# Ledger of designs, part 153: peptides against a protein of PDB entry 7Q4I

Target 1, 281 residues: chain A of PDB entry 7Q4I
Amino acid sequence: HENSTIAERLYSEVRVLCWIMTNPSNHQKKARHVKRTWGKRCNKLIFMSSAKDDELDAVALPVGEGRNNLWGKTKEAYKYIYEHHINDADWFLKADDDTYTIVENMRYMLYPYSPETPVYFGCKFKPYVKQGYMSGGAGYVLSREAVRRFVVEALPNPKLCKSDNSGAEDVEIGKCLQNVNVLAGDSRDSNGRGRFFPFVPEHHLIPSHTDKKFWYWQYIFYKTDEGLDCCSDNAISFHYVSPNQMYVLDYLIYHLRPYGIINTPDALPNKLAVGELMPEI

## One batch from the design tools (peptide; made by RFdiffusion4, then SolubleMPNN)

Design b2_p22_4_s4 (from b2_p22_4, 11 letters changed)
Fold by OpenDDE base, seed 2:
Structure b2_p22_4_s4 (fold): chain B 281 residues (1-281), chain A 22 residues (1-22)
Amino acid sequence: as target 1 above (281 residues)
Amino acid sequence: DEEREKEFEEVLKETKKYLEER
């Protein structure tokens, strides 16, 4: 028997719409497996594509395919969300079709924040944007107010948001959000450990003789260590997760239990006022 | 270790392409 009372409470109080960036060639190969694993734990799950797929519940956005159109797809996705779904959730997660997300851990992180606070979370990178931006692959989550500001205030103004569809989508949305005073939040836990990861768990958990010249160490906004201390016990996301690995992760996280070990969750923090952030560690 | 290095190299290649398309 498992007690999920707190998780059920957070499911109702911290509503998350997850939109998955995909394309028609990946509907069956990748996106379907998101739907069958972690995506089912979102309050709302939408696949954003260039073609409709009724089995997947995919939306055909008016965009072309290819890496040069990812920014265009992100803009259209959030426009679609704002028009049709802005009141269906409190928080709006972007993920790729090879991102795995532990939605309960995301709800835990988001619980103290008001959805009316202009904030977004993810794996924060330091280049190109003064306050930083969130890695696209790790997934990033916007508050309802952040989505409103992005769609209503930023997108219509070419001075605030790039009108062209070219460019790195995560950097471009980061610029737009900064320009409308959406804050790049700190997603680290109380021990300073990261929660959103742009790589598979293995790359973070296993200390590698990675060349100190590896770009990731130059991009990461907060200093992080390798090994078991790299990652929060309440980690939220990993990227480059294969379809098979999604099922493995689902089994390991939600089904596999060490007999005789009972984990007691920490108490929920106090809720913050509108506009208030948790202190940075 | 060798497999992990290969995976990192692939990620690096994709990242380079990503940066070049900016």
Scores: peptide ipSAE 0.014, ipTM 0.570, DockQ to the pose 0.086; fails the geometry check
Fold by OpenDDE base, seed 5:
Structure b2_p22_4_s4 (fold): chain B 281 residues (1-281), chain A 22 residues (1-22)
Amino acid sequence: as target 1 above (281 residues)
Amino acid sequence: DEEREKEFEEVLKETKKYLEER
């Protein structure tokens, strides 16, 4: 009873490879639930691990486990993608095994951009990196050109990219990408509402009167509010989503419908030239 | 749209109260 014609068009025109940061202990606990929910809507889905799992489609990267190896895993993941999959997609999403992503909304955001534009998107944070960097937990998406620059230009040069595997992976990739002139894009919608979120929907949607000392308010690059204005109607991602919540979100987003309400999608914007970004909001 | 947003914000506030009371 649904019309997915536009979504199908975007599936073909805005190809997304999703790689999921995981580990062997989470293959069954978390990663498989990504595969069974939102991950199936990616054009290509790969789980980046330290152990191979053919059932999951997990790749064993030559890295150790633990928080201190996340940056190492990210570097190896993108090296693997560049070597094996750079032409399999136009855009390359990093997500955690507890990130939920509405891939159709991501395709909508990405549609006007050329994959040859050196740009990446996510929840932009302002510290440590002049242009900002994208929150690791919210997930971030690189253009094909961004991946190329990261792997070919940044990674081989210790002056441009940290050779050690330690550090905050999202900050470190942000530094590397800035150093090769990959632009930190603005993922907000036309109303200035965010699309990538480093927390669960409840944290963003429901006003909590959070302490102004909460780190998030100091980290966000763009001004954001709590409540309905926090989040785009075309929101892309949420973090700290449990496996059960992934199935709930899948049901709510893709199955549950209020009878008699028909959603008409907005017209697609014009495509941008290579190197061109959407106007600032 | 603005009216919808205001209504939704009110619903969210009430929902939060409901959840906190449980």
Scores: peptide ipSAE 0.005, ipTM 0.447, DockQ to the pose 0.027
Fold by OpenDDE base, seed 3:
Structure b2_p22_4_s4 (fold): chain B 281 residues (1-281), chain A 22 residues (1-22)
Amino acid sequence: as target 1 above (281 residues)
Amino acid sequence: DEEREKEFEEVLKETKKYLEER
């Protein structure tokens, strides 16, 4: 018998809408497997595409396909969310169709924050944006107020937000959000360990997997280690996860249990006031 | 090596089927 009482409470109190970046060629190949694994744990799950798919619950956005249109798709996705779904959730996660997310761990991180606080979380990178920006591949989550500011204040103003659809999607949204005073939050746990990861677990967990000259070490905003100290026990996301690996992760995280070991969850922190952030570690 | 890879693929298929049925 499994006790999910706390998880059920957080499911109701920390409502998350997940939108998945996909395309028509990946509906069956990748996106369907998100829907069958971690996506089912979101309060609302929407696939953002260029073609409608009623079986997948995909939305056809008025954008082209390809890497050069990812920024355009992100803008249209959040416009669609603001118009149709802004009150359906408190937090709004962007993920790719090869991102795996432990939604319960994300709810735990978000619990103390007000959805009316202009903040967003993810894997923070330091280049290009003064306060930093969140890696697109790791996925990032906006508060309801952050979505409002992005759509209502930033997008209509070419001085605040890039009007064309070209550019690095994660950098461009990071610039827009900074320009409307949406804060780039710290997603690290109380031990200073990261929760959002732009690579597969193997690349983070195995020491010396990457060369020290690897671009990632120059991009990360906060210091991170390799091995077991790389990642929070409450890690939220990994990227470049194949469809098969999604099912493996689902099995390992939600089904496989070491007999006789019982984990006791930490107590929930106190809720923060509107506009208040957790202190830097 | 090839036999071990085939065994692993079979386990993955069975696991996938099990998870999809729930």
Scores: peptide ipSAE 0.014, ipTM 0.420, DockQ to the pose 0.021
Fold by OpenDDE base, seed 4:
Structure b2_p22_4_s4 (fold): chain B 281 residues (1-281), chain A 22 residues (1-22)
Amino acid sequence: as target 1 above (281 residues)
Amino acid sequence: DEEREKEFEEVLKETKKYLEER
């Protein structure tokens, strides 16, 4: 009794390749649960690891494991995507194996943008990078042109992009992307509410859960509220989601319905020209 | 709720590690 006509249209017009950051120890513990839940709604789903897993569709990247190698994995992942999959999608999402994503809401946000526009979206943080950078845990999505610029223009140049595999992955890609004029977009909705979240819903929805000294309030690029006004009704991602919570979220979002309430989707905005961004809020 | 507090503490620990890598 569902009408998914608009969602099906966006699935075709806004093609998303999702790559998942994982490791061999998490293939069965975490990554397979992404594949069984939100990952199935991507146009293409790839798991980036240090070991191949045919059941999971995991790729063995030529990098070591551990947090000190996350930047190395990100570089190799996008190289792999550019070489093998650059034409398989319009947008390229990085997520962790404990990130949950509502892909339909991401397609809605991306719909007006050209994939030839050098832009990327996520939870924007303000430190270290002048235009800001996107939080790694919340996941971030690059346009096809952004991937091209990253791989072809930034990565080969040590002056533009860090050659060492050390450092904070999200900060380092943010620096590289800025250096090749990939724009850090605004992912907020028309009400100024965030869509990408670096924590679980509970941590954002419950007021006064964190004190004013909590690092997040100093890092967030845009002003954010607590409580029900924290999050867009069209939120895209949450982080630190356990495998069990992924199935709960799938049930709550895609199956559980309040009887007698019918949601009417907003009209799609007009498409933007190449290089054009939505007006600032 | 002790369980929620524990979950939050785990997030803070992960966050601290994340910040130390910067």
Scores: peptide ipSAE 0.014, ipTM 0.579, DockQ to the pose 0.082; fails the geometry check

Design b2_p22_5_s1 (from b2_p22_5, 8 letters changed)
Fold by OpenDDE base, seed 2:
Structure b2_p22_5_s1 (fold): chain B 281 residues (1-281), chain A 22 residues (1-22)
Amino acid sequence: as target 1 above (281 residues)
Amino acid sequence: GPLRLALLLYSKLYPRPVPPVP
């Protein structure tokens, strides 16, 4: 028997709405596999599309399809969440239909923070935004207050938030959030290891003699090591995960057990005050 | 050498985010 008591507590105390960025051509190919794997561990799961799909629970947003509309889709997704779902969760995760997320590890990271703190977390990148921005592919999570500020304060103001639907969605939301004083949090663990990853586990875990000229090393906000020290034991997300790899990860993380090894979880940290962050490492 | 191939594979698999690094 597995002891899930702490995970069940965190499921109740750290409520997460996951919205998945998808399109009608990916409903069956990708999004359905999110719903059948990690998406079932969200408190609420919504697929944001241009077409309704009742089997998927997909919402038809008033946006066109294509890469040039991703920012438009992100804006309409958060408007829809604010209008219909702002009280259904404490935290609001954006993920792609090829992102895999360990939701329990995200709840553990978020536990000390107030949902009324204007903060968001993800894989922090340093270009274009002074405080940094979170990689779209790794997924990023907003507090309830961050969603409120984004939708109510940023989106209606063309000086704070880009009014057109063009641009890199992750950069544009990062600019908007900075302009309304939503803090770009540190998602690293107590050892300084990352939790949100813009690539598959293999590409982070295997020390590639990666040329320091690879864009990722220029984009990453915090210094990170290669190999096994790249990644937190409590890693939250990976990107470019194929539908088949989602089922493999689901099996490896939640079903496969080494006999005779018992993991004892660390004690939960103290809760922070509203507006307080964990110390930077 | 194999290093250049690995880098070419990584850059092909993971193209630079748009907008490109300045």
Scores: peptide ipSAE 0.157, ipTM 0.774, DockQ to the pose 0.053
Fold by OpenDDE base, seed 4:
Structure b2_p22_5_s1 (fold): chain B 281 residues (1-281), chain A 22 residues (1-22)
Amino acid sequence: as target 1 above (281 residues)
Amino acid sequence: GPLRLALLLYSKLYPRPVPPVP
């Protein structure tokens, strides 16, 4: 028998709306597999597209398709969330239709924080934004206050937030959030291990003799080592996960158990006041 | 060797984000 009492408590106390970046060509190929796997563990799940799909729960945003429109789609997605769903959750996750997320591990990371704290979390990158920005592919989560500041304070002001739809969506939202004093949080665990990953588990866990020239080592905000110590036991996300790998991960994480090994969850940390962050490790 | 092929595959699988770091 599995004891889910703490996970059920966190599901109620740390409400997460997940929005999935997708397009009409990926509704059946990718997005449907998110809905059938990890997306069912969100308190609310919405697919942000250019076409409506009632079977998927996809929203048609007033944007074009293609990589050059991802920033436009991100702006319209958060406007839609603010208008229709700002009170439906405490935290607002962006993920791609090939991101896999362990939502319980995200709730555990978010538990001490107030949703009224202007903060967001993800895989922090150091270029272009002084405080850093969160990798778009690894997924990133905004507090309710961060969404409010983004939509109400940043988006209407071309000096604070890019008005055109061009650019890297993750860099552009990172600039906008910095300009309205939304803090780029530290998502590492108490051992300094990462929780949000911009690649598949295999590519983080296996020490490849990655060329020291690989761009990732120039982008990562916190210095991390490769290998088994790369990744938190409470890891939250992985990117470039195929539809088949989503079902494999769902089975391995939630169903497959070594007989006689019982994981005891760590005690929940103390809750922080509004505006407080956990110490950087 | 196989390692150089793996590195070439990795750089092809994960192209540098745009814009490039200055």
Scores: peptide ipSAE 0.182, ipTM 0.800, DockQ to the pose 0.054
Fold by OpenDDE base, seed 1:
Structure b2_p22_5_s1 (fold): chain B 281 residues (1-281), chain A 22 residues (1-22)
Amino acid sequence: as target 1 above (281 residues)
Amino acid sequence: GPLRLALLLYSKLYPRPVPPVP
């Protein structure tokens, strides 16, 4: 029998709405597998699409399909969340239909923060946005106050937020959030290890003599190592996870146990005041 | 090694949406 008491407490105290970026062609191929795996551990799970799907719980947003509409879809998704769901959660995760998320590890990271703090977390990148922005593929999580500021203060103002639907979704939301003083938080653990990953575990965990010219090393905000030290023991997300890999990860993380090894969780940190962040490492 | 090729292929297959440099 697992002792889930702390995880159950965090499920109640750190409520997460997960919205999944998808399209009608991926409802059965990808999004359904999110719903059957990690998405079931969200307090609320919504699929944001261009077509309704009642089996999936997919919402038809008033946007076209294609890569050029991802920013438009993100704006409409957060408008929909603000209108219908702003009180259903404390934190609002964007993920792709090929992102895998360990929601308990995200709740642990978020626990000290107030949802009234204007903050968001993810894999922080340094270009284009002064404070940085969060990688779209790794997924990113906004506080309730960050969603409010984005929808109410940023989106209506073309000087603060791009009105057009074109552009890199993650960069454009990062600009909008910076312009309304939503802080780009540090997602690293107490050892300085990352928690949100824009690639599959294999690409982070295996030391590759990656060319230092690889864009990732130029984009990452914090220095990261390759190999086992790349990743927090409390890692939150990975991107480009196939549907089959989602079931493998779900089994490995939640079902497979080494007999006789008992992990005692660390004590929860003290809660921060509204507007307070964890000290930078 | 094969992983460098995989990451290079990955960078080609999954070109980051680099916003067009203005």
Scores: peptide ipSAE 0.064, ipTM 0.757, DockQ to the pose 0.058; fails the geometry check
Fold by OpenDDE base, seed 5:
Structure b2_p22_5_s1 (fold): chain B 281 residues (1-281), chain A 22 residues (1-22)
Amino acid sequence: as target 1 above (281 residues)
Amino acid sequence: GPLRLALLLYSKLYPRPVPPVP
């Protein structure tokens, strides 16, 4: 018998709406596997597409398909969330249809924060945005106040937020959020280990003799190492996860247990005041 | 050598975030 009492408490106290970036060609190939795996652990799960799919719970946003429309889709997704779902959750996760997320670990990270704090979390990158921005592929999570500021204050103002649909969606939302004083939080654990990852576990855990010129090392906001010290024991997300790997990760994380090893969860941290952040490490 | 191929494969698998065209 598994003791899920703390996870059940956090499911109730740290409500997460997950929206998945997808397209009609990926509904059956990718998105349905998110719905069948980690997406079940969200308080609400919505697929943001250009076509409706009632089996998937996909919304048809008023946007075209293609890589050049991802920013347009992100803007319309958050407008849709604000209009229909802003009170259904405290936190709003964007993920791709090939992102895998451990939602319990995200709730643990978010627990001390007020949803009225204008903050967002993810894999922080340093280029283009002074405070940094969160990698689109690793997924990023906005507080309810961050969504409100994005939709109500940023999107209507072309000086604060890009009005066209072109550009890198993660950079453009990062600029908009900075312009409305939404803070780019630190998602690292108490040991300084990352929680949101823009690649599969293998590529973070195995020291590849990746040239120090690899773009990731120039983009990462916080210094990180490769190997077992790359990743928090409470890691939240990985990107480029195939549909088959999602089921493998679900098995490894939630079912496979080493006999005789009992993990006791750490105590929950104290709750922060509105506008307060955890100290950076 | 195989390392350059692995880096090329890695860069192809993980294309740089296209900097926003100015």
Scores: peptide ipSAE 0.104, ipTM 0.765, DockQ to the pose 0.050

Design b2_p22_5_s2 (from b2_p22_5, 8 letters changed)
Fold by OpenDDE base, seed 2:
Structure b2_p22_5_s2 (fold): chain B 281 residues (1-281), chain A 22 residues (1-22)
Amino acid sequence: as target 1 above (281 residues)
Amino acid sequence: SLLRLALKIFSELYPRPVPPVP
């Protein structure tokens, strides 16, 4: 029998709204598979699209389709969340329709933090934003206070937040959040291992002959090792996960167990006060 | 390869250098 008592406690105490970036052409092809796999472990799951889909729980945002509108979708998605759902969760995850997320591991990372702390987490990149920004593909999670500051303080001010819909959505939200003093948190575990990954597990776990000239090594904010030491045992997300791979990951993570190996979860850390962060490693 | 796809997606998402925030 699986002891889910701690996971159930964290599900109650660390409420997560997940919003999925999608489009009408991907509702059946991708987004439906998120809903049937990891998305069911969110406290609230919303698909942000340009068309309504009642089977998917997709919201039609007032934005056009295409990669050039991703920043527009992100702004409208967080406006929609703030207006309708700001009290439904403590934390607000953005993910793509090909991102896989282990929500329990995210709740574990978030547990010590107050949702009233202006902070957000993800795979931190160093370019373009002084404090860094979180990679869009790996998914990123805002505290309730971070969402409030983004929507109420940043978005209405063209000096703080880009008013047009052009640009890289992850960079643009990173700029806006920095301008309203939302902190780019450290998502690494106590061993300094990353938790949010902008690639598939295979690309992180298998020592590839990664060209040291690969942009990723210039973009990562924190140094990461290759191979099995790249990734936390409590990893949170992977990107470019196919629909079929989502079901494989769901089976491997939640159903497949080695007989006789008992995993005792680590003790929960102490809760931080409002505005406090975990010490950097 | 998935890497080539990732690189292609990245190049499409980041087609132009974004200036640093002042």
Scores: peptide ipSAE 0.016, ipTM 0.594, DockQ to the pose 0.039; fails the geometry check
Fold by OpenDDE base, seed 5:
Structure b2_p22_5_s2 (fold): chain B 281 residues (1-281), chain A 22 residues (1-22)
Amino acid sequence: as target 1 above (281 residues)
Amino acid sequence: SLLRLALKIFSELYPRPVPPVP
């Protein structure tokens, strides 16, 4: 019998709404597999699309399809969340329909923080935004206060937030959030290891003679190692995960157990005050 | 290496967010 008592407590105390960026062509191909795997561990799961799908629980946002509309879709998704769901959760995760998320590890990271703290977490990138921004592909999570500030303070003001629907959605939300004093948090664990990954596990875990010219090394905000030391034992997300790989990851993480190895969970840290962050490592 | 191929695929799939040309 698995002891899930702490995970059940965190499910109740650290409520997460997950919204999935998708489109009508991916409802059956990708989004359905999120719903059948890691998405079932969110307190609420919503698919943000341009077409309604009652089987998927997809919302038709008033936006066009295509890469040039991702920022428009992100703005409308958070407006929809604020209007209908702001009290249904404490934290609001954006993920893609090919992102895999270990929601329990995200709740563990978020546990010490107040949802009234204006903060967001993800894979932090350093370009374009002074405090950094979170990579769109790795997924990023906003506090309830961050969502409020984004929708109520940033979006209505063209000087604070881009009114056009064009641009890189992750950069544009990062600019908007900075302009309303939402803090770009540090998602690393106590060993300084990353938790949100803009790539599949294979690409992070395999030590490569990575070309130091690879853009990723210029974009990462924090220095990360390659190989097995790249990633937290409590990793939260991976990107470019195929539908088949989602089921494999679900099996490996939640069902496959080595006989005779018992993992004791670390003690929960103390809760922080409103506006307080964990010290940088 | 498989990783170089993967990194190449990722670089092609996730091109640098070119700042929107003004």
Scores: peptide ipSAE 0.021, ipTM 0.591, DockQ to the pose 0.056
Fold by OpenDDE base, seed 3:
Structure b2_p22_5_s2 (fold): chain B 281 residues (1-281), chain A 22 residues (1-22)
Amino acid sequence: as target 1 above (281 residues)
Amino acid sequence: SLLRLALKIFSELYPRPVPPVP
């Protein structure tokens, strides 16, 4: 019998609403596989689309489809969440329909933080935004207060938040959040290892002679090691995960166990005060 | 390697405009 007592406690104390960025052409191809894998471990799971799908639990947002509408869809998704679901969770994860998330590891990272702290987490990038912004593909998680500030303070003000639907979604939300004093948190573990990854596990874990000219090394906010030491033992997300790879990851993480190896979970850290952050490493 | 090909494909699929170095 797996001792799920800590995971059950965190499920109750660190409530996560996951919203999935999708479109009608991907409901069956991608989004359904999120619902059947990691999305079932969210406290609430919503698919944000341009068409309703009752089987998927997809919401038709008042936005067009295409890459140029991702920012519009993100704004409408958080407006919808604020109006209907702001009290249903403490934390609000954006992910793509090809993002895989280990929700328990995210709850572990979030546990010390108050949801009333204006903070968000993800894979932090350094360009365009002074404090940094979180990579859209890796997924990013807002506190309840961060969602409130985004929807109530930022979105109504064209000086604080871009009114049109064009632009890089992750950069634009990062600008808006900075303008309302939502802090770009450090998602690294106590060893300085990353938890949110804008690529598949293979691209991070396998030492590639990645050309140092690869844009990622210029974008990453924190310097990370390459290879197996790049990534936290409590990694949270990966991007560009195919539907088949989601089932493989679910099997490897939740079902496959090496006989005789019992992982004892680390002790939970102390809770922080409202507005307090973990020290940057 | 498949990884180099994937990284090349990703760099081509997601040409994020490198902000001009000031």
Scores: peptide ipSAE 0.018, ipTM 0.597, DockQ to the pose 0.052
Fold by OpenDDE base, seed 1:
Structure b2_p22_5_s2 (fold): chain B 281 residues (1-281), chain A 22 residues (1-22)
Amino acid sequence: as target 1 above (281 residues)
Amino acid sequence: SLLRLALKIFSELYPRPVPPVP
């Protein structure tokens, strides 16, 4: 018997709408596997596409397909959420159709924060945006107030938010959010370990010299420790997760248990006031 | 470090493009 009481409490108190970036060619190949795995743990799950799919719960946004339209799709997705779903959740996660998310760990990170605080979380990158921006591949989560500011204050103003649909989606939303004073939060745990990953941690790493020129080390906002201490025990997301790997992760995280090992959850932190952030580590 | 190696292997398998300078 698993003690899910805290997870059930957080499911009710920290409501998450997950929207998945997808396209019609990926509905069956990728998106349905999100729906069958981690997406079922969201309070609401919506697939943002260019075509409607009633089996998937996919929305046809008024955008074209292709990499050059990702920013356009993100703008229309948040407009759709604001118009139809802004009260259905407290937090609004963007993920790709190859992102895996441990929603309970995200609720744990979000628990102290007010959804009326203009904040968003993810894997923070330092270039192009002064406060940083969140990596699109790792997924990022906006508070309800952040969504409101994005849609109502930023999107209508070409001086605050890019009007065309071109550009790097994650950089462009990061600029827009900064311009309306939405804070780029620190998603690291109490040990300074990252929670959102734009990659999959591979287990079988033969120690080799890592290229110091690898772009990630130039992009990461916070200095991460080398080795296993890089990653939180309460990690939230991984990117480039295949459909088969989603089922493996779902089994390993939620079903497979070592006999006689019981994990006791840490106590919940104190709730913050509106506009208050956790201290940076 | 194991992370740097993971990131290297993963970058080789799934190269993420560097965002263009705006």
Scores: peptide ipSAE 0.019, ipTM 0.635, DockQ to the pose 0.086

